# Designs tried in a protein design run: peptides against a protein of PDB entry 4Z5W. Part 15

Target 1, 305 residues: chain A of PDB entry 4Z5W
Amino acid sequence: IPDVFLELNKLWYFSAQSNLFNGEMPRSLSNSRSISLLSLRNNTLSGQIYLNCSAMTNLTSLDLASNSFSGSIPSNLPNCLRLKTINFAKIKFIAQIPESFKNFQSLTSLSFSNSSIQNISSALEILQHCQNLKTLVLTLNFQKEELPSVPSLQFKNLKVLIIASCQLRGTVPQWLSNSPSLQLLDLSWNQLSGTIPPWLGSLNSLFYLDLSNNTFIGEIPHSLTSLQSLVSKENAVEEPSPDFPFFKKKNTNAGGLQYNQPSSFPPMIDLSYNSLNGSIWPEFGDLRQLHVLNLKNNNLSGNIP

## One batch from the design tools (peptide; made by RFdiffusion4, then SolubleMPNN)

Design b1_p9_3_s4 (from b1_p9_3, 4 letters changed)
Fold by OpenDDE base, seed 4:
Structure b1_p9_3_s4 (fold): chain B 305 residues (1-305), chain A 9 residues (1-9)
Amino acid sequence: as target 1 above (305 residues)
Amino acid sequence: YESGYLTTE
């Protein structure tokens, strides 16, 4: 990428995603006063990520995902006072989330999917201070760690939480009950155990629940049949629209289905590939907005309603 | 329908 961004003093949007760019980010780009949205996703860019936040006063969205960047997570990003959306997926940091992210008040959407992030306890303890955080994606990190269940953890404004395919141990954490605006929860492809907690059905905005491919036991909580977002259309809370796409992937497929917005996800309950027992509640018939009910590969019995 | 996890990559 040429070092000409100082000349481009009106450049507001720069998207160079899905090309063959290599080398480092040009210094003029890291100092751009005009750029609001920067996407360099899916290239072969390298070096350390550096942004001059004192210069980049208009930066609102940053997508550097799927590049060959190295080094530390930029600890100065909280100084980018308008930066809302960050996608650092598939950047191999081999790091913990910086303590400075406690001060990241502009942050609304964060992804570190498949970024070799370590210490989920520290990550959640830090990120709970991000009062505007609505979307958090931590998929393919924290390998074999324990999902913390500390009740003091609080994500007040969290709408989308995705921590899938981490081989995480533990249970569905009680601190999620402190996120009453939660719309999408994906904890699939972990080693989570215990029962599915009944309070999960009190998340009135929850329209997408994926707990598939875990080790959950016991009955399906009857409270899931009363999820208000799946009973009626009228409670459609404004969905977070991060400036990065989501992909539904399987462990074996190179290609995932792309979803540009959380609203593009079908209303879903996926509890497949667990050890759940008991019956399918007839009251699942009350979930008139439900598109997908996946209960396959469990120990369920009785009649199908 | 096939189960699969969500990413941003």
Scores: peptide ipSAE 0.637, ipTM 0.947, DockQ to the pose 0.860; fails the geometry check
Fold by OpenDDE base, seed 3:
Structure b1_p9_3_s4 (fold): chain B 305 residues (1-305), chain A 9 residues (1-9)
Amino acid sequence: as target 1 above (305 residues)
Amino acid sequence: YESGYLTTE
């Protein structure tokens, strides 16, 4: 990418995603006063990520995902006072979340999907201080760690939590009951155990639940048949979506389905590939907004209602 | 419907 951004003093949006750009990010781009949205996703950019936050006073969204950047996570990003959305997916950091992220009050959406992030306990302890954090994606990190169940963890404004395919041990964490605005939960493809907690049915905005490919036991909580978002059409308050797409990765197909907004996900309960027992509740028939109920590969018995 | 997990990559 050429070092010409000093001349582009009115440039508000720069998208150069899904190209073949290589080398370092231009210094004039890292000092741009005009840029609000920057997307360089799916290129071959390299070097360290450096942003001059004192110069980049209009920066609101940053997508650097699927690049060959190296080094540490930039600890100065909390100094970018308007920065809301960060996508650092598929950047191999081999690092912990910086302690400076405790002060990241502008942050609303964060992804480190497949970024070799370590220490889930430290990551969650830091990120709980981000009071405006609504979307958190940590898929393909924390290999074989334990998911913290510490009741002191609080994500009060969290709407989307995705921590899939980490081989995480532990149980569904009680601290998620402190997230009453949760709309989407994906904890699939882990080694989570215990029972599915009944308090999940009290999350009135929860329309997408994926607990598939774990080691859950016991009955399906009857409280899941009363999930308010699946009983009635809530007026989908079009809250501002993250400025990055989501992908549903399947085992068999290299191409995942792309979803531009969390509201584009089909209303779903996926409990497949566990060790759940008991009956299918007939009251699942009350979930008039449910598009997908996946209960395959369990120990369920009785009649299908 | 095939099971899969969510990413941003």
Scores: peptide ipSAE 0.622, ipTM 0.939, DockQ to the pose 0.859; fails the geometry check
Fold by OpenDDE base, seed 5:
Structure b1_p9_3_s4 (fold): chain B 305 residues (1-305), chain A 9 residues (1-9)
Amino acid sequence: as target 1 above (305 residues)
Amino acid sequence: YESGYLTTE
């Protein structure tokens, strides 16, 4: 990428996604006063990520996903006072979340999907201080760590939590009960155990629940038949979605389905590939908004209602 | 397994 961004003093949006750009980000780009949205996703960019936050006063969205960047997560990003959305998916950091992210009050959406992030306990302890954090994607990190269940963790404004395919141990964390605005929960493809907690059914905004491919036992909690978002058409307040797409990655198909907004996900309960027992509750018939009920490959018995 | 997990990549 040429070092010409100093001359582009009116450039507000720069999208150079899915090209063959290599080398480092040009210094003029890292010092751009005009850029609000920067996407360099799916290139071969390398080096360290450096942004001059004192210069980049208009930066609101940063998508550097699927690049060959290396080194540390930039600890100065919280100094980018307008930065709301960060997509650092598929950047091999091999790092912990910086302690400075405790001060990241502008942050609304964060993805480190498949970024070799380590220490989930530290990550959650840091990120709970981000009072405006609504979307958190941590898929494909924290290999074989334990999902912390510390009740003191609070994500009050969290709407989308995705921590899938981490081989995480532990249980469904009770601190999620402190997230009453949670709309989407994906904890699939882990080694989570215990029972599915009844308090999940009290999350009135929860329309997408994926607990598939874990080691959950016991009965399906009857409270899931009372998920209010699946009973009635509540007008899901279209809150500003993150500026990055989501992908549903299936094992069999190389092409994941792309979803531009969390609201575009079908209302779903996926409890497949667990060790759940008991019957299917007839009251699942009350979930009039439910599009997908996946209970495949469990120990369920009785009649299908 | 036909169920998939969510990513941003």
Scores: peptide ipSAE 0.625, ipTM 0.939, DockQ to the pose 0.706
Fold by OpenDDE base, seed 2:
Structure b1_p9_3_s4 (fold): chain B 305 residues (1-305), chain A 9 residues (1-9)
Amino acid sequence: as target 1 above (305 residues)
Amino acid sequence: YESGYLTTE
């Protein structure tokens, strides 16, 4: 990418995603006063990520995902006072989340999907201080760590939580009950154990629940048949989506389904590939908005209602 | 419907 962004003093949006750009980010880009949205996703950019937050006063969205960047997570990003959305997926950091992210009050959407992030306990302890955090994606990190169950963790404004395919141990953490605005939960493809907690059915905005491919035992909580978002058509106010798409990665080499907005996900309960027992509750028939009920590969018994 | 997990990549 040429170092010409000083001349582009009116450039608000720069999208150069899905190209063959190599080398480092140009210094003029890292110092751009005009850029609000920067997307360089899916290139071959390298070097250390550096952004001059004192210069980049208009930066609101940053997508650097799927690049060959190296080094540490930029600890100065909280100084980008308008920065709301960060996608750092598929960047091999081999790092912990910087402690400076405790001060990241502008942050609304964060993805570190497949970024070799370590120490989930520290990550969640830090990120709980981000009061405006609505979307958190931590898929393909924290390999074989334990999902912290510390009741003091609070994500009050969290709407989308995705911590899939981490081989995480532990239980469904009770601190998620303190996230009443949660709409989407994906904890699939882990080693989570215990019972599915009944308080999940109290999350009135929860329309997408994926607990598939874990080691959950016991009965399906009857409270899941009363998920209000799946009973009634609430007008899902199109909330401002993250400026990055989501992908459903199937276990097959078939291309993942792309979802541009969390609201575009089909209403779903996926509890497949666990060790759940007991019956299928007939009251699942009350979930008039439910598109996908996946209970396959469990120890369920009785009649299908 | 196939089981799968969500990413941003």
Scores: peptide ipSAE 0.616, ipTM 0.937, DockQ to the pose 0.867; fails the geometry check

Design b1_p9_4_s1 (from b1_p9_4, 3 letters changed)
Fold by OpenDDE base, seed 2:
Structure b1_p9_4_s1 (fold): chain B 305 residues (1-305), chain A 9 residues (1-9)
Amino acid sequence: as target 1 above (305 residues)
Amino acid sequence: SLTELDLSK
């Protein structure tokens, strides 16, 4: 990418996604006073990520995902006072989330999917201080760590939590009950154990639940049959989606389906590939908005309602 | 599972 962004003093949006750009991010781009939305996703950019937050006063969205960047996560990003959305997916950092992210009050959406992030306990302890955080994607990190269950963790405004494919140990964390606005939860492809907690059915906005491919035991909590978002057509207020797409892998060999908005996900309960027992509750028939109920590959018994 | 998959790969 040429180092010409100093001359582009009116540039508001720069999208150069899915190209073959290589080398480092231009220094003039890292100092752009005008840019609000920067997307360099899916290129071959390299070097250290550096943004001059004192210069980049209009920066609201940053997508650097699927690049060959290296080194540390930029600890100065909280100084970008308007920065709401960060996509750092598929950047191999081999790092912890910086402590400075405790001060990241502008942050609304964060993805570190497949970014070699370490220490989930520290990550969640830091990110709980981001009071405006609505979307958190941490998939393919924290390999074989324990998902912290510390009840003091609090994500008050969390709408979307995705921590899939981490081989995480532990249980469904009680601190998620402090997220009453949660709409989408994916904890699939972990080593989570214990029972599915009944309080999940109290998350009235929860329309998408993926707990598949874990080691959950016991009965399906009957409270899941009363998920309000799946009983009634609430007018899904189109909340501002993150400026990064979500990808659902259906099959190991199929390309992921891209979803631009969390609201575009079909309403779903996926509890497949666990060790759940007992009956399928007939009251799943009350979930008139449910598109997908996946209970396959469990130890369920009785009649199919 | 929801992942950031490169659809291009």
Scores: peptide ipSAE 0.050, ipTM 0.736, DockQ to the pose 0.038
Fold by OpenDDE base, seed 1:
Parts: C-alpha cells; structure tokens; sequence
Structure b1_p9_4_s1 (fold): chain B 305 residues (1-305), chain A 9 residues (1-9)
C-alpha cells in the first residue's frame, strides 16, 4: 500500500479488503486523522501492527483480520478513544491480551478468532473491564486451557459470546448468569463437562445457544423451554452489528455461511454431540420462534414430543 | 461452531 494517506485528509472510509496487498501498513495510514473505518482484511500485510492513536482520533472500526502481521497485540489501542470495533481474526500473535485493554471503554466488539491468543483467564479478567463490550469472539484460541468459572467475572453488557473450538475444559461458567443481555452463546467444540445449568433459561434475550460437541451430562434443563426470546415474537432489537462478519461452518467441507449480523442467525438450540440423557421436554413446543433444535448424538430416551 | 474463519483463503 503506498504511503500517500497524508494527502487524503478527508478520507473517512478505507476498505481494501480481499486484495493482494503485501508489506507493512504505510505510516501515513497509521497517522490518519480523518479515517473512521479501516478495513484491510484478507490481504498479505506483514510487520507489526502500529497505530498512532493520538493522530487517529476519528478511528471507530479496525479490521486487519486474515493478514500476516506479527509481534504483539498493540497495547496502545485503548488510546484510540473512539475505537469501537476490532477484528484481529487469523492474525497469529502468540500472545496474551494486553493489560491496557482494561481501560478500553470505547470497545464494543472484539474478535481474536484463530489468533493464537493464550491465557483465557487473563483475557477474561482484562476484558470484563470493557463496560461497553457487547460482542466477544475468542474461537480457536486457548487450546486445552480451562474456562474460568470465577463468579466475580462480570460482562454486564455482553450480547454475543463465542468461544468455540478451543478444547476448553471446565463447566458452563456461573459468571455468564451476570450477562442478562446475552443473545448468542457459542461454546461448541470444547471439552466442557458437567450439567447444563438451569440458569441459562433465565437469559431472556438468548435466542442462539450452541453447546454442541462437548462432554455435557445429565438432563436438558427444563428452563430452556421457557427462554423468553424463543417464546415471544418480541423483535430482537436490531442492535448495531459488529463491523465484521460471522462465519458458521455446518460441516468441515462445506463453505462457511457468512452472517453479517448476529440477528440474522436462525434462533437455535444446539446440544448435539454430548452425553445428555432423559427425555425431550414436550414444552420445547412452546418455543414458537425456535428454528433449529439439534439434540442429535446424545443419550436421550423416551418419546419424541 | 461459529468461526470468524474468513474462508475466502
């Protein structure tokens, strides 16, 4: 990318995603006072990520995903006082979340999907201080770590939590009960154990639950038949979507379905590929907004209602 | 599983 952004003093939006750009980010871009949205996703950009947050006072969205950046996660990003959305998916950092992210009050949406992030305990302890954090994607990190169950963790404004395919150990963490605005939870493809907690049915905004491909045991909590968002037509308020797309892989060989908004996900309960027992509750019939109920490959018995 | 696997690569 040429170093010409000093001349582009009115540039508000720069999207150069899905190109063949290589080399480093130009210094003039890292110092742009005008840019609000920067997307360089799916290129071959390299070097360290550096942004001059004192200059980039209008930066609101940053998508650098699927590049060949190296080094540490930029610890100065919390100084970008308007920065709301960050997509760092598929950047191999081999790092922990910076402690400075405790101060990241502008942050609303964060993805580190498949970014070789380490220490989930530290990551969650840091990110709980981001009071405006609504979307958190941590898929394909923290390999074989334990998912913290510390009840002191609080994500009060969290709406989307995706921590899939980490081989995480532990149980469904009690601290998620402190996230009453949670709409989407994906903890699939882990090694989570224990029972599915009944308090999940108290998350009145939860319309998408994926606990598939774990080691959950016991009965399906009857409280899941009373998930208010799946009973009533109350339009899930179209909340401002993250400026990054979500991808759902159905099968390893199928092209992932791109979803631009979490609200575009079909209302779903997926508990498949566990060790759940007991019956399918007839009261799942009360979930009139439910599009997908996946209970396959469990130890369920009795009648199909 | 939801993955931000940009499958375009």
Amino acid sequence: as target 1 above (305 residues)
Amino acid sequence: SLTELDLSK
Scores: peptide ipSAE 0.066, ipTM 0.745, DockQ to the pose 0.037
Fold by OpenDDE base, seed 3:
Parts: sequence; structure tokens; C-alpha cells
Structure b1_p9_4_s1 (fold): chain B 305 residues (1-305), chain A 9 residues (1-9)
Amino acid sequence: as target 1 above (305 residues)
Amino acid sequence: SLTELDLSK
């Protein structure tokens, strides 16, 4: 990418996704006063990520995903006082979340999907201080770590939590009960154990639950048949989506599905590939908004209602 | 699982 952004003093949106750009980010781009939305996703950009937050006073969205950046996570990003959305997926940092992110009050949406992030306990302890954090994607990190169950963890405004494919140990953490606005939870493809907690059915905004491919035991909590967002249509809170897309891996030869908004996900309960026992509750018939109920590959018995 | 699968690669 040429170093010409000093002349582009009115440039508000720069999107150069899915090209063949290589080398480092231009220094003039890292100092742009005009840019609000920056997307360089799916290139071959390299070097250290550096942004001059004192210059980049209009920066609201940053998508650098699927690049060959190296080094540390930029600890100065909290100084970008308008920065709301960060997509750092598929950047191999091999790092912990910086302690400075405790001060990241502008942050609303963060993805580190498949970014070689380490220490989930430290990451969650830091990110709980981000009072405006609504979307958190941490998939394909923290390999074989323990999901912290510390009851003091609090994500009051969290709407989307995705921590899939980490081989995480532990149980469904009680601190998630402190997130009453949670709409989407994906903890699939871990090594989570114990029972599915009944308090999940008290999350009145929860329309998408993926607990598939874990080691859960016991009965399906009857409280899941009373998930208010799946009973009635009225609570579809159209809130501002993150500026980064979500992707669902299909097991079929067909390409993955891209979802530009959390609201584009079909209402779903996926408990497949566990060790759950007991019956399918007939009261699942009350979930009139449910599109997908996946209970396959468990130890369930009795009649199908 | 929901992952950031950039399907363009």
C-alpha cells in the first residue's frame, strides 16, 4: 500500500479487503486524522501493528484480520478514544491481552478469533473493565486452559460471547448469570463438563445457544423450555452489530456461512455431541421462535414429543 | 462453532 494518506485528508472510509497487499501498513495511514473506518482484512500485510492514537482521533472501526502481522498486541489502542470495533482475527500474536485494555471504555466489539491468545483468566479479568463491551469473540485461543469460574467476573452489557474450539476445561461459569442482556452464547468444541446450569433459562434475551461438542452430563435443564426470546417474537432487540462478520463452519463441502449481524443467526439450541441423559421435554414445543433444536449424539431416552 | 472463517481464502 503506498504512503499517500497524508494527501487524503478527507478520507473517512478505507476498505481494501481481500487483495494481495503485502509489506507494512503505510506510516501516513497510521497517522490519518480523517479515517473513521479502516479495513485491511484478508491481505498479506506484515510487521508490527502501530497506530498513532493521538493523530487518529476519528478512528471508530479497525479490521486487520487475516493478515501476517507479528509482534505484540498494540497496548496503546485504549488511547484511540473513539475506537469501538476491533477485528484482529487470524493474526498470530502469541500473547496475552494487554493490561491497558482495562481502560478501553470506547470498546464495544472485539475479535481475537484464532489469534494465538494465551491466559483466558487474565483476558477475562482485564476485559470485564470494558463497560461498553457487547461482543467478544475469543474462538480458537487458550488451548486446553481452564475457563475461569470466578463469581466476581462481570460483563454487564455483554450480548455476544463466543469462546469456541479452545478445548477449554471447567464448567459453564456462574459469572455469565451477571450478563442479563446475553443474546448469543457459543462455548462449543471445548472440554467443558458438569451439568448444564438451570440459570441459563433465565437469560431472557438468549436466542442462540451452542454448547455442542463438550462433555456435559445429566438432564437438559427444564428451564431452557422457558427462554423468553424463543417463546415470543417481541424481544428481538435490533442493537448495533459489530462491523466485523461472523462465520459458521459448515461440516459439508459447501463454503461456510457468513453472518453480518448477530440477528441473522437462526434462533438455535445446540446441545449435540455431549453425554446428556433423560427425556426431551415436551415443553420445547412452547419455543415457537426456535428454528434449530439439535440434541443428536447424546444419551437421551424415552419418547420424542 | 462460530469462527472467523474468512471464506475468501
Scores: peptide ipSAE 0.218, ipTM 0.821, DockQ to the pose 0.037
Fold by OpenDDE base, seed 5:
Structure b1_p9_4_s1 (fold): chain B 305 residues (1-305), chain A 9 residues (1-9)
Amino acid sequence: as target 1 above (305 residues)
Amino acid sequence: SLTELDLSK
């Protein structure tokens, strides 16, 4: 990428995703006063991520995902006072989330999917201080760690939580009951155990639940048949989605489905590949908005209602 | 599971 961004003093949006750019980010780009949205996703960019937050006063969205960046997560990002969305997916940091992110009040959406992030306890303890955080994607990190169940953790404004494919141990954490605005929860492909907690059915905005491929036992909580978002067509509040796409991995050979909005996901309960027992509740018939009910590969018995 | 699988790489 040429070092010409000083001359581009009116450049507001720079999208150069899915190209063959290599080398480092040019210094003039890291000092751009005009850029609001920057996407360099899916290139071969390398080196460390350096942003001069004192210069980049208009930066609102940063997508650097799927690059060959290395080193630490830039600890100065909270100084980018307008920065809302960060996509650092597939950047191999081999790092913890910086302590400075406790002060990241502008942050609304964060992805570290498959970024070799370590220490989930520290990550959640830091990120709970981000009062505007609505979307958090931590998939493919924290390998074989324990999911913290500390009741003091508070994500009051969280709408989308994805911590899939981490081989996490533990239980469904009680601190999620403090997230009444939660719309999408994916904890699939972990080693989570215990029972599915009944309070999960009290999350009135929860329309997408994936607890598949865990070690959950006991009955399906009857309270899941009363999920209000799946009973009634409440107006799905079109909240601003993150400026990064979500991908659902289909079967091994099929390209993942891209979803640009969380609202584009079909309303779903996926409890497949667990050790759940008992019957399918007839009251699942009350979930008139449910598109996908996946209960396969459990120990369920009785009649299908 | 939902992942940021950038399918372009």
Scores: peptide ipSAE 0.223, ipTM 0.827, DockQ to the pose 0.036

Design b1_p9_4_s3 (from b1_p9_4, 3 letters changed)
Fold by OpenDDE base, seed 2:
Structure b1_p9_4_s3 (fold): chain B 305 residues (1-305), chain A 9 residues (1-9)
Amino acid sequence: as target 1 above (305 residues)
Amino acid sequence: SLTVLDLSK
């Protein structure tokens, strides 16, 4: 990308996604006072990510995903006082979340999916201080770590949590009960164990639950048959989605289905590929908004309702 | 709405 952004003093939006751009991010772009939305996703950009947050006072959205950037996560990003959305998916940092992210009050949406992030305990301890954090995607990180169950963890405004494919150990963490606005939970493709907690059914906004491909045991909580968002339409608040798409892989070999908004996900309960036992509750029939109920590859018994 | 129930093994 040419270093010509000094002359572009009115540039509000720059999108150069899915091109063949290589080399470093231009210094003039890293110092742009006018830019609000920056997307360089799916290129071959390299080097250290540096943004002059003191200059980039209008920056609200940053998408650098699927590039060859290296080194540390920029610890100064919280100084970008208007920065709401960050997509760093598929950047191989081999790093922890910076401690400075405790101060990231503008942050609403964060993705580090497949970014070689380490130390999930530290990451969650840091990110809980982001009071405006609504969307958190940490898929394909933290390989074989323990998912912290510290009850003091609190994500008050969390709406979307995706921590799939980490081989995480532990249980469904109790601290998620402190996220009453949770709409989408994906903890699939881990090594999570124990029972599915009944308090999940108290999450009145939860319309998408993926706990598939874990080691959960016991019965399906009856409280899942009373998920208010799946009983009635009344609470489908179209909220501002992050400026980055979500991807659901149906099959390992298939291209991921792109969803531009969390609301575009079909209402779903996926508990497949566990060790759940007992009956299928007939009251799943009350979930009139439910599109997908996936209970395959469990130890369920009795009658199909 | 149409609900898809998958109980396949």
Scores: peptide ipSAE 0.028, ipTM 0.688, DockQ to the pose 0.856
Fold by OpenDDE base, seed 4:
Structure b1_p9_4_s3 (fold): chain B 305 residues (1-305), chain A 9 residues (1-9)
Amino acid sequence: as target 1 above (305 residues)
Amino acid sequence: SLTVLDLSK
């Protein structure tokens, strides 16, 4: 990418995604006062990520995903006082979340999906201080770590939590009960154990639940038949989605389905590939908004209602 | 499982 962004003093949106750009991010771009949205996703950009937050005062969205960047996660990003959305998916950091992210009050949406992030306990302890954090994607990190269940963890405004494919141990964390605005939860493809907690049914905005491919035992909590968002249409507050797309892998070899907004996900309960027992509650019939109920590959018995 | 990955590559 040429170092010409100083001349582009009115440039508000720069999208150069899915090209063949290589080398480092140009210094003039890292110092742009005008840019609000920067997307360089899916290139071959390299070097260390550096943004001059003192200069980049209009930066609201940053998508650097699927590049060959190296080094540390930029600890100065919290100084970008308008930066809301960060997509660092598929950047191999081999790092922990910086402690400075405790101060990241502008942050609303964060993805580190497949970014070689380590120490989930530290990551969650840091990110809980991001009071405006609504979307958190940490898929394909923290390999074989334990998902912390510390009740003091609080994500007050969390709406989307995706921590899939981490081989995480532990249980469904009780601290999620402190996230009453949670709409989408994906903890699939982990090694989570114990029972599915009844308090999940108290998450009135939860319309998408994926707990598939874990080691959950016991009965399906009856409270899931009372998920308000799946009973009635009325309260799907379309909040502003992150500027980065979500991808659902259907098959290992198939291109993932792209979803531009969390609201575009079909209302779903996926509890498949666990060790759940007992009956299918007939009251699942009350979930009139439910599009997908996936209970396959469990130890369920009785009649199908 | 949901991911935020560019799958175009």
Scores: peptide ipSAE 0.030, ipTM 0.727, DockQ to the pose 0.037
Fold by OpenDDE base, seed 1:
Structure b1_p9_4_s3 (fold): chain B 305 residues (1-305), chain A 9 residues (1-9)
Amino acid sequence: as target 1 above (305 residues)
Amino acid sequence: SLTVLDLSK
């Protein structure tokens, strides 16, 4: 990318997504006062990510996903006082979340999917201080770590939590009960154990639950038949989605379905590929808004309601 | 699993 952005003093939106750009991000772009949305996703950009947050006073959205960037996560990003959305998916940092992210009050949506992030305990301890954080995607990180169950963790405004495919150990953490606005939870493809906790049914906004491909045991909690978002016709208010798309892989080899908004996900309960036992509750029939109930590959018995 | 699959090649 040429270093010509100094002359582009009115540039509000720059999208160069899915091109063949290589080399480093130009310094004139890293110092742009006018830019609000920057998307360089799916290129071959390299070097260290540097943004002059003191200059980039209008920056609201940053998508650098799927580039060959190296080095540390930029610790100065919290100084970008208007920065709301960050997509750093598939950037191989091999790093922890910076401690400075405790101060990231503008942050609403964060993705580190498949970014070689380490230390989930530190990451969650830091990110809980982001009071405006609504969307958090940490999929394909923290390999074989333990999902912290510390009850003091608090994500009050969290709506979307995705921590899939990490081979995480532990149980469904009780601190998620402190997230009453949670709409989407994906903890699939881990090594989570224990029972599915009944308090999940108290998350009245939860319309998408994926606990598939874990080691959960015991019965399906009856409280899941009372998920208010799946009983009532009141469409959960479409909150502004993050400026990055979500992708659902149906199968390992299938192209992911792109979802531009979390609200575009079909209402779903997926508990498949566990060791759950007992009956399927007939009261799942009360979930009139439920599109997908996946209970396959468990130890369930009794009648199909 | 919801991967934010960045569909980067």
Scores: peptide ipSAE 0.025, ipTM 0.657, DockQ to the pose 0.037
Fold by OpenDDE base, seed 5:
Structure b1_p9_4_s3 (fold): chain B 305 residues (1-305), chain A 9 residues (1-9)
Amino acid sequence: as target 1 above (305 residues)
Amino acid sequence: SLTVLDLSK
């Protein structure tokens, strides 16, 4: 990318995604006062990520996903006082989340999917201080770590939590009961154990639940038949979606279906590939908004309702 | 699983 952004003093949006750009991010771009949305996703950019937050006073969205950046996560990003959305998916940091992110009050949406992030306990302890955090994607990190269950963790404004494919140990964490606005939960493809907690059915905004491919035991909580978002058409509050797409892989070899908004996901309960027992509750018939109920590959018995 | 697998490069 040429170092010409000093002349582009009115440049508000720069999208150069899905090109063949290599080398480092231009210094003039890292110092741009005008840019609000920056997307360099799906390139071959390399080196250390550096942004001059004192210069980049208009930066609101940053997408650097799927590049060859290396080194540490930029600890100065919280100084970008308007920065709301960060997509760092597929950047191989091999790092922990910086302690400075405790002060990241502008942050609303964060993805580190497949970014070689380490120490989930530290990550959650830091990110709980981000009072405006609504979307958190930590998929394909923290390999074989334990998902912390510390009840003091609070994500009060969290709407989307995706921590899939981490081989995480532990149970469904009780601190999620402190997230009453949770709409989408994906903890699939872990090694989570114990029972599915009944308090999940009290999350009135929860329309998408994926607990598939874990080691859950016991019965399906009857409270899941009373998930309010799946019983009634609540007016889906059109909240601003993250400036990054979500991908659902159906098969390991298939291109993921791209979803631009969490609300575009079909209302779903996926409990497949566990060790759940007991019956299918007839009261699943009350979930009039439910599109997908996936209970396959469990130890369920009795009659199909 | 919802991966923000950016299937980009």
Scores: peptide ipSAE 0.027, ipTM 0.682, DockQ to the pose 0.036

